Peptides against a protein of PDB entry 4ASU. Designs and how they scored, part 59

Target 1, 270 residues: chain A of PDB entry 4ASU
Amino acid sequence: ATLKDITRRLKSIKNIQKITKSMKMVAAAKYARAERELKPARVYGVGSLALYEKADIKTPEDKKKHLIIGVSSDRGLCGAIHSSVAKQMKSEAANLAAAGKEVKIIGVGDKIRSILHRTHSDQFLVTFKEVGRRPPTFGDASVIALELLNSGYEFDEGSIIFNRFRSVISYKTEEKPIFSLDTISSAESMSIYDDIDADVLRNYQEYSLANIIYYSLKESTTSEQSARMTAMDNASKNASEMIDKLTLTFNRTRQAVITKELIEIISGAA
Target 2, 83 residues: chain B of PDB entry 4ASU
Amino acid sequence: FTFASPTQVFFNSANVRQVDVPTQTGAFGILAAHVPTLQVLRPGLVVVHAEDGTTSKYFVSSGSVTVNADSSVQLLAEEAVTL

## One batch from the design tools (peptide; aimed at target 2 L41 F59)

Design b2_p22_8 (made by RFdiffusion4)
Pose (drawn by RFdiffusion4):
Structure b2_p22_8 (pose): chain A 181 residues (1-270 with 5 gaps), chain B 83 residues (1-83), chain P 22 residues (1-22)
Amino acid sequence: ATLKDITRRLKSIKNIQKITKSMKMVAAAKYARAERELKPARVYGVGLIIGVSSDRGLCGAIHSSVAIIGVGDKIRSILTFKEVGRRPPTFGDASVIALELSIIFNRFRSVISYKTEYSLANIIYYSLKESTTSEQSARMTAMDNASKNASEMIDKLTLTFNRTRQAVITKELIEIISGAA
Amino acid sequence: as target 2 above (83 residues)
Amino acid sequence: AEEELLEKAEEHYERQQEFLEA
């Protein structure tokens, strides 16, 4: 309730809001990279339960929608392939998955809507390229919603700060008048 | 005729005369009227004879060539670079 | 540069053989 506590909390939530807004544009830039590389990947990959995701969270209902194998560390987290989503998926990554060894992944539609031999590795590559495009755009909205929630929280606390600031001024003033009187 | 690597796409549904292709057994020149077959590739060159008579030369490390029941061919390699 | 390209091509071919042998 003290001004010091409110000033500290404002700076704490402002730091979260700046970071979440900073990841909205990052997901927007990385999604633009992912869609530019999805066009040649879709024309490349055309011709057992495999779950395709990533280690990197903060992407909304992507890991929860998909429901030994399992690519993406966050899919094993419910009940394996690790270190994906930090860097764009290469064909070599899809090859290692095929080397260690009917498929579930998130297909890219737009920014809002989604759906859940040598040829076998091409399907894994197709899923990896589709998944990261889906993972990034979903993260763009997830951090946009978080930036909205943190801003609403700052507005509520600013009103508290103004009430407390007024209450401190009047209290100091009363202590002076009474001390005089 | 479709020719693509994971990185870039060279031809998108040609519309081409013939394509020389490296295969595990020697080499195969795929004409417009060729038998339906499924083949796997080896380290070798790919020569694309354009419809206007011109030539295109690329290199292929590995992959697959697929010619369907119709007059359609899809050639895909892991890497294809020039030169 | 040509020798490096051929060595990389042999590595990719060996990987493809592993798929076929499987």

Design b2_p22_8_s1 (made by RFdiffusion4, then SolubleMPNN; from b2_p22_8, 8 letters changed)
Fold by OpenDDE base, seed 5:
Structure b2_p22_8_s1 (fold): chain B 270 residues (1-270), chain C 83 residues (1-83), chain A 22 residues (1-22)
Amino acid sequence: as target 1 above (270 residues)
Amino acid sequence: as target 2 above (83 residues)
Amino acid sequence: ELEELLERAEERYKLLQKFLEA
């Protein structure tokens, strides 16, 4: 590489490093907010899931319609956040299909569709876009829940797949169950809940769905921001190392050029 | 007893004496060993009676309340404020 | 402001990445 080429590359990498540092800072700010907002959201979401855990709701084996909701965002540069969710979705879809289930998919965030559209296009019901620019609200979750319930797809059971936040350096892709109104109403374990009005149960389930979606969005957002922060930090460090390496190469090349020129001058003068 | 909104936690696995909740069917008092039930909240007043005799009041907009067989209670409000 | 900054940064990053790979 010529000195000119090395210089150009150095300039480019330095610019990238500036950008990645800025992105890290933005991600850090979003992460701090997301983590604070996740604390109550987790209590709220886990509280909503408590019924399903305690009642041990089971879907009859003869029921075949399964819904998979993948939760991520529209934004890239966050490591394996999207691919982890997509991988689990693919695995779940394959397992369900092997079990003779009908599988439909909902993507929350455009990245899910981007990854799965070629292989699973026929299974997609809807993709929710414009996710990840702003922190998700309960209103957003309610809109998603409502659209799902109004989609006309009569699922029996569903799975919501999202990244659960563990720490600033760790997340885990997890699955939580979603049950249809019919599944809940027909569950034997629900018999202990006496005299539940059908309208009450319907409304309850609508809230439950919104609650779980909201929870998943908050976990996903926090995980994403932390992962982005880490990714940008790593990118900045890698850029720094490359700058150092290229600087050394530049200096060596410059010395070689100078030496060559000196030899040519000396040889021509002699 | 757990009482939370999406943005705030008021009680997290706390022991309380009684919780009064506004449901669509009317006022509902949750006591110890109450039968399992599911209810939907209407806008109204939630009153929490602590074991120490302290009473706290909250306004809730909507949501759900679950009483489980193990006597655990989840009160989940879309919006809630302390009064 | 932070959102706008992120959008601009992402766009610039993608552009620069293309230049580094070329």
Scores: peptide ipSAE 0.030, ipTM 0.832, DockQ to the pose 0.014
OpenDDE base, seeds 1, 2, 3, 4: peptide ipSAE 0.008, 0.026, 0.017, 0.008; ipTM 0.811, 0.828, 0.820, 0.821

Design b2_p22_8_s2 (made by RFdiffusion4, then SolubleMPNN; from b2_p22_8, 13 letters changed)
Fold by OpenDDE base, seed 2:
Structure b2_p22_8_s2 (fold): chain B 270 residues (1-270), chain C 83 residues (1-83), chain A 22 residues (1-22)
Amino acid sequence: as target 1 above (270 residues)
Amino acid sequence: as target 2 above (83 residues)
Amino acid sequence: DLAELRARAEELAALLEKFLEA
């Protein structure tokens, strides 16, 4: 490689390093906010799931319609955040199909569609785009919930798949159950609950769905920002190492060029 | 007893004496060993009576309340403010 | 010009020495 080539590469990598450092800082700021907002969201979301855990709602085996909601975002450069969710979605879809279930998919975030569109395009009901630019709000979750409920797809049960935040260096892809109104209403385990008006139960289910979606979005966002921060840090470190290597190469090459010129001068002067 | 909004936690697995909630079917008080039920909140006043006799008042916009067989209660409001 | 070549050689040698000492 010529000195010019090395210099060009050095400049390019230095620019990349600047970009990755900047992105790290942005991700760090977003992470800090997301983590703060996740605390109450987790209590809220876990509270919403308490019914399903305590009631042990079971879907009859004869019911075949299953909905998978994958939660991620539109934004890349965050490690395995999207691929982890997609992988779990694929696994779940395959398992359900093998069990003779009909599977439909909702993607929250364009990256889910980007990964799954070729293999699962026929199963997609809807993909929500423009996710991840701003922190998710309960309003956003409500919109998603309402659109799902109004989609006309009469699922029996479902799964919401998202990355749960563990720490700045760790997340885990998890699945939480979603139940249709009919499934909840017909569940034997729900018999212990006092006579619940159908309209009340419908509204309750709408809140429940919005709640869990909101929770999943908050977990996902926190995980994503943390992962992005880490990814950008790693990229910056890798760039630094490459800069060091190229700098050494530059120095060696420069020395070689100087030596060659000296030899030529000495040889020409003999 | 858990009482939270998406953005704020008021009670997390706390023991309380009574919680008065505004529901679409009417306001009711949740006492110890209340029968399991599901309700939807209407805009109104939530009153939490702590075991120590302290009473806290909140305004809620909407949401849900769950009373489980194990006497656990989840009050989840879309918006809530301390009054 | 031999004188110019020598001057350039000395300059290059000085640069090389700086690199070898670093």
Scores: peptide ipSAE 0.018, ipTM 0.810, DockQ to the pose 0.004
OpenDDE base, seeds 1, 3, 4, 5: peptide ipSAE 0.000, 0.009, 0.009, 0.012; ipTM 0.798, 0.803, 0.809, 0.814

Design b2_p22_8_s3 (made by RFdiffusion4, then SolubleMPNN; from b2_p22_8, 8 letters changed)
Fold by OpenDDE base, seed 1:
Structure b2_p22_8_s3 (fold): chain B 270 residues (1-270), chain C 83 residues (1-83), chain A 22 residues (1-22)
Amino acid sequence: as target 1 above (270 residues)
Amino acid sequence: as target 2 above (83 residues)
Amino acid sequence: ALEELQRRAEELYARLQKFLEA
């Protein structure tokens, strides 16, 4: 490679490194905010799930309609965040199909659709786009919940799949159950609860769904920002290593050129 | 007793004497060993009576309240403010 | 002759430095 070629490559990689460093800082700021907002969201979301855990709601085997909600975003450059969710969705869908269940999918974020569109396009009910630019709000979750409830798909049970935040360096893809109004109302374990009006139960379920979706969005966002920060850091380090290698090559090449020219001068050939 | 909104936690697994909640069917007090129930909140006043006799008041917009068989209570409001 | 050689070497070196810094 000529000195010119090496210089061009160095400039290019240095620019990439600058961009990745900047993106890291942006991701770090967003992560810090997301983590703060996740704390109350967890209490709120886990509180909403408490009924299902304590009542041990079970869906009869003869019920066939299952809904999978995958939670991610539209934005890339965050490692395995999207692929992890998609992988688990695919696995769950396959298992349910093998068990004779009907499976429909809702994607929160365009990246899920991008990954699963070719193989699972027929199972998709809806994909929510424009996710990830702004922190998710309870209003956003309510919109998703409402759309789901009004989709016309009368599921018996479902699963919401999202990345749960563990630490700045760790997340885990998890699944939480969602149940239809009919499933809850018919569950034997609900008999211990006082006589509840059907309208009350319906409204309660609407809030529950919105709450769980909100919780999943907050977990997903925090995980994503953390993963992006890590990805950008890794990219910056890789760029640094390449810069070092090219710099060494440049120095060696420069020395060789100088030596050659000096020899030519001394020999009288120049 | 857990009382939270999406953005704020007021009580997290706390022991309280009584919680008065505004529901669509009317206001009721949640006491120790209250029967399991589910209710939806209407806009109104929440009053928390602590074991030490302290009373705290909150305004809530909407949400849900769950009383479980194990006496755990989850009060989840869409919006809530301290009064 | 040596002085001229040194001058040429210095000029070449300076030229190379400018090229690499550009």
Scores: peptide ipSAE 0.024, ipTM 0.803, DockQ to the pose 0.004
OpenDDE base, seeds 2, 3, 4, 5: peptide ipSAE 0.024, 0.017, 0.022, 0.017; ipTM 0.812, 0.815, 0.806, 0.821; seed 3 fails the geometry check

Design b2_p22_8_s4 (made by RFdiffusion4, then SolubleMPNN; from b2_p22_8, 10 letters changed)
Fold by OpenDDE base, seed 2:
Structure b2_p22_8_s4 (fold): chain B 270 residues (1-270), chain C 83 residues (1-83), chain A 22 residues (1-22)
Amino acid sequence: as target 1 above (270 residues)
Amino acid sequence: as target 2 above (83 residues)
Amino acid sequence: ELEELLKRAEELARRLEEFLRA
């Protein structure tokens, strides 16, 4: 019974290890691609945020509508990627609510909804699914941006929350601002910009939104694949260690059984 | 001066003499100390005049261009190709 | 000792399986 039990567990863990190793390799391949594609995306995305950083756009306190966009994916097995984003979303939502703001949420990736639906269902505008199976494109970001702009929710200010890639072993959940056309148009800090046509500004903001979404998706994807790779590696290592321990124990137990049987034979015992 | 598409970086915080951009309101040149402005790109030719005298030409699709008070410029095209 | 190891193995297997299913 004992040997059989060990054998059963060995088989189970070995199978799991095969799966985790395979997943690690897949994640590694996707990570490598994501990291390459992140380089230009980061320059592009950071560039798109330059105006808001340099102009120090501020939203008046009397403006109450705030949009939170959480960026992750549909896929699990990537450590704390989703929970990290969700945690910051919750924190931000709570802070904004405490400040008397109206908060609405958009989830990019189904995992955000999965985590927050119970507690924040009333605040969700939309969840974008089918995220994470393929690398995000600017087209994807544009679709999300367009959907947001056409949602009918007239936010004053917003935040996009995503995991910024640092290294293969590190990511950081970040928040970047998004602003409505009205907020930008009315911002005092924008006075230094020469007579901007309203249509131009509208189009500019549409690009800006698409840009930051694209950027966030690329950061998120890279972080996710890296985290998944790490998670699968850890799982594989843990499995390996367990296999080794069980194998040793199996061998020892087997020898003990053999010894016992031999003693019984020699002693004339049954 | 930063010039990038989602998939390619052409200039990253570079110093350039002049950038000619095609905007929906018309083509204009961005010179040193250009007044802050925001514009959106129309399909057309971007010409970058580097400090060393090199001139580079690009075709861009839609996008945006930002000129900030600190003279930083962000040219962000949805698609761009070197000519 | 063996029983403890088996329990640990079972727990690891369970956790991994749950993780893979999530």
Scores: peptide ipSAE 0.058, ipTM 0.885, DockQ to the pose 0.009
OpenDDE base, seeds 1, 3, 4, 5: peptide ipSAE 0.058, 0.027, 0.050, 0.032; ipTM 0.885, 0.857, 0.891, 0.868; seeds 3, 4 fail the geometry check

## One batch from the design tools (peptide; aimed at target 2 G63)

Design b2_p23_1 (made by RFdiffusion4)
Pose (drawn by RFdiffusion4):
Structure b2_p23_1 (pose): chain A 181 residues (1-270 with 5 gaps), chain B 83 residues (1-83), chain P 23 residues (1-23)
Amino acid sequence: ATLKDITRRLKSIKNIQKITKSMKMVAAAKYARAERELKPARVYGVGLIIGVSSDRGLCGAIHSSVAIIGVGDKIRSILTFKEVGRRPPTFGDASVIALELSIIFNRFRSVISYKTEYSLANIIYYSLKESTTSEQSARMTAMDNASKNASEMIDKLTLTFNRTRQAVITKELIEIISGAA
Amino acid sequence: as target 2 above (83 residues)
Amino acid sequence: AEEEELEEELEELEEELEEEEEE
């Protein structure tokens, strides 16, 4: 309730809002990279339960939608392949998955809407390239919604700060008048 | 005729005369009228004879060539670089 | 690397905010 507590909380939530907004544009830039590389990947990959995701969270209902194997550390987190999503998926990564050894992944449509031999590694590569395009655009919205929630939270606290600031001024003033009187 | 690597796409549904291809057993030159077959590749060159008579030379490390019941061929390699 | 650091900072700040709300 003190001004010091409110000033500290404002800076705390502002830091979150700046970070979440900073990840909205990052997901926007990485999504643009992912879609540019999805066009040649879709024309490449055409011709047992496999779950495709990533280690990196903060992407909304992507890991929860997909319901030994399992690519993406967050899919094993419910009940393996680790270290994906940090860097774009290469064909070598899809090859290692095939080397260690009917498939579930998120297909890219747009920014809002989604759906849940040598040839076998090409399906894994097709899922990986589709997945990260899906993971990044979903994260673009997830951090956009978070940036909105943090901003609404700052607005509510600013009104509290103005009430407390007015209340401190009047209290100091009363203590002066009474001390005089 | 479709030729693509994971990185870049060289030909998208040609419309081409013939394509020389490296296969595990020697080599195969795939003409417009060729039997439906499924083959696996080896380290070798790919020569693309264009419809206008010109030539295109690429290199292939490994992959697969697929010719269906119709006049359609899809050649895909892990890496294809020039030169 | 920078993005991972930001994710860690974000998790720490969310924890601190939850603690402040509990209080």

Design b2_p23_1_s1 (made by RFdiffusion4, then SolubleMPNN; from b2_p23_1, 9 letters changed)
Fold by OpenDDE base, seed 5:
Structure b2_p23_1_s1 (fold): chain B 270 residues (1-270), chain C 83 residues (1-83), chain A 23 residues (1-23)
Amino acid sequence: as target 1 above (270 residues)
Amino acid sequence: as target 2 above (83 residues)
Amino acid sequence: DEEEEMEKKLKELLEELEKEDKE
């Protein structure tokens, strides 16, 4: 490689490093906010899931319609955040199909669609885009919940798959159950609850779905920002190392050129 | 007893004497031996009576309340403010 | 969105770098 080539490459990598550093800083700020907002969101979301855990709602085996909701975002450069969710979605879909279930998929965030387009395009009901630009709000979750409820797909049970935040360096892809109104209303385990008005139960379920979706979005966002911060940090470090290596190469190459010129001068070669 | 909004936690697995909640079917008090039920909140006043005798008041916009067989209660409001 | 612009620029730079490496 000529000195010119090395110089050009150095310039490019330095620019990359600048951008990755900046992105790291942005991700760090977003992460800090997301983590703060996750605390109450987790209590809220876990509270909403408490009924399903305590009531031990079961779907009859003869029910075949299953909905998978994958939660991620539109933005890349965040490590394995999207692929982890997609991987678990694929696994769950395959398991359900093997069990004779009909599987439909909803993607929250465009990246889910991008990953699963080739293999699962026919199973997609809807993909929600414009996820990840701003912190998710309860309003956002409500919109998703409403669209799901109005989709016309009469699922019996479902699962929401998202990355749960553990720490700045760790997340875990998890699955939480989603139940249809019919499944809840017909569940034997619900018999211990007083006669609940159908309208009340419907409204309750709407809130429940919104709550769970909101929770998943908050977990996902926190995980994503943390992962992006780490990814950008790693990229910056890698760029730095490469710059050092190239700089060394540049210096060596330059010395070689000088040496060659000196030899030519000494030898009388022009 | 858990009482939270999406953005704020007021009670987290706390022991309380009584919680008065506004529901679409009417306001009711949740006591220790209350039967399991599901309700939807209407805009109104939530009153929490703590074991120590302290009473706290909150305004909620909407949401849900769950009373489980194990006496656990989840009050989840879309919006809530301390009064 | 500044972040989107940065991402775009980063992708462009990475692509350029890859082209340079193939050359």
Scores: peptide ipSAE 0.293, ipTM 0.911, DockQ to the pose 0.863
OpenDDE base, seeds 1, 2, 3, 4: peptide ipSAE 0.083, 0.214, 0.273, 0.246; ipTM 0.872, 0.904, 0.908, 0.907; seeds 1, 4 fail the geometry check

Design b2_p23_1_s2 (made by RFdiffusion4, then SolubleMPNN; from b2_p23_1, 12 letters changed)
Fold by OpenDDE base, seed 5:
Structure b2_p23_1_s2 (fold): chain B 270 residues (1-270), chain C 83 residues (1-83), chain A 23 residues (1-23)
Amino acid sequence: as target 1 above (270 residues)
Amino acid sequence: as target 2 above (83 residues)
Amino acid sequence: DEEEKMEEELKKLLEEQKEADKS
């Protein structure tokens, strides 16, 4: 590599270091906010899931329509956040297909679509874009829930796949169940709730879906910002190491060039 | 008893004596060992009666309330404020 | 959006470095 090439590369890596450091700071600020907002959101979301856990709602085997909701964002450069969700979506879709189920997919965030479009384009119902620029609100979750319910796809059961926040250095991709109104209404375990008006149950399910989506968005956002912060920190460290290496190479190359020039002058070899 | 909005937790797995909630079907009082039920909230007043005799009041916009067979209760409001 | 600009610039720079590592 010429001195010019090394210099150009050094400049580029220094810029990488600068940008990654800045992005780390931005991610850190967003993470701090997300983590604070996750605390009540988790209680809220887990509370919404309590019915399904306590009632042990089971979908009959003859029911074949399954919906997979993958929750991520539009923004990259956050480690394995998107790929982890996509991987689990693929695995779940394959398992369901092997079991003879019909699978449809909803992507929350454009990155899910980007990863799965080539292999699963025909299974996508809708992709929600413009996710991750601003912290998710309950209003956002309600819009997603409403669009899902109005999509015309009559699923029997489903799963929402998202990254659950564990710590600043750890997240886990998890799956939570979603059920259709018909599945809930017909579940034997719900017999103790038989006196519930159909309209009430419908409205209840709408809230439940919005609640779960909101919860998943908050978990996903917190996980993403934490992962981005870590990724940017690692990138900054790697950039620093590369700068040191290239600087040494530059110095050695410069010395060699000077030596060569001196030899050419001394030898009279023009 | 759990009472939360998306942005605030008021009660988390707490023991309470009674919770009065505004539902679409009318006023609903949740006592100990209440029968399992699902309800949707209407805008109105929530009153929580704690075991120590304290009473707290909240205004809720909408949401859901679940009473389970194990007597656990989840009150999930879209918006809630302490009154 | 400044953050989006930084992301785009970073992606560009990373691609340039990948090409440089292959040469």
Scores: peptide ipSAE 0.405, ipTM 0.920, DockQ to the pose 0.814
OpenDDE base, seeds 1, 2, 3, 4: peptide ipSAE 0.400, 0.388, 0.390, 0.404; ipTM 0.912, 0.917, 0.917, 0.920; seed 4 fails the geometry check

Design b2_p23_1_s3 (made by RFdiffusion4, then SolubleMPNN; from b2_p23_1, 10 letters changed)
Fold by OpenDDE base, seed 5:
Structure b2_p23_1_s3 (fold): chain B 270 residues (1-270), chain C 83 residues (1-83), chain A 23 residues (1-23)
Amino acid sequence: as target 1 above (270 residues)
Amino acid sequence: as target 2 above (83 residues)
Amino acid sequence: DEEEKQEEELKKLLKELEEWEKS
């Protein structure tokens, strides 16, 4: 390798390091905000799921329509965030198909579609894009919920799959249930609840769906930003190590060139 | 008793004496051992009566309230402010 | 060989970063 070659490589890697460091800082800032906003969102979301957990809503086996909502974002460079969700979606879809269920998929974030397009394109109902540039709001979740409810797809039950934030270095892909209005209204376990007006139940379900989606988005965002921060940090460290190695190589090569030139001068003077 | 908005938590698994909520069907008082029910919130006043006798007032925009068989209550408002 | 692999990974990352900047 010539000095010129090494210099070119150094320049390239230094540029990478600069970019990754910058991205790390941006991700760190977004992570800090996301974590702060996740605290109330988690209480809110868990509260929304409490009914389903306590009522133990079961879908009859003869019901075949299942909806899978995968929650991620549009942006990459965040480690295994998207692939983890996609993997779980694939697994769930396969299991449901094996059980004779019809499976449809909704992707929140373009990356889900990108990963699953080849194998599951026919199962996609809709993909929500423009996710991940800004922190998700309840309004965003409401829009998604409304579009889902108005999609015309009459699912019986569903699964929302997202990355739950555990710590700055840990997330877990989790699944939470989604139930249609019909499933909730017909569930035997709901008999303990007082006579609920159909309109009230419909509105309640709309809120519940929006709440759960909002919660999942907040968990996903926090996990993503944390993962991106870590990924960029690792990249920066790797770049730094490479720079050090190349610098040593450069110095050795330079000394060799100088030595050769000196020998040539001495030999020519002789 | 859990009372939260998407952005703020007011009560998290707290024990309270009574919660008055504004529902579409009217004012609803949640007491201990209230029958399970689901309600939708209308804009209005939420009053939380603590066990120690303190009363807190909140304004909520919309949302839901769930009373479960185990006496747990989830009050989830889209927007809520302390008064 | 390990250094070459690392360099290749960094080059791949560079391409991804360039795409990121365009987004």
Scores: peptide ipSAE 0.285, ipTM 0.918, DockQ to the pose 0.111
OpenDDE base, seeds 1, 2, 3, 4: peptide ipSAE 0.276, 0.284, 0.137, 0.275; ipTM 0.912, 0.916, 0.899, 0.919; seeds 2, 4 fail the geometry check

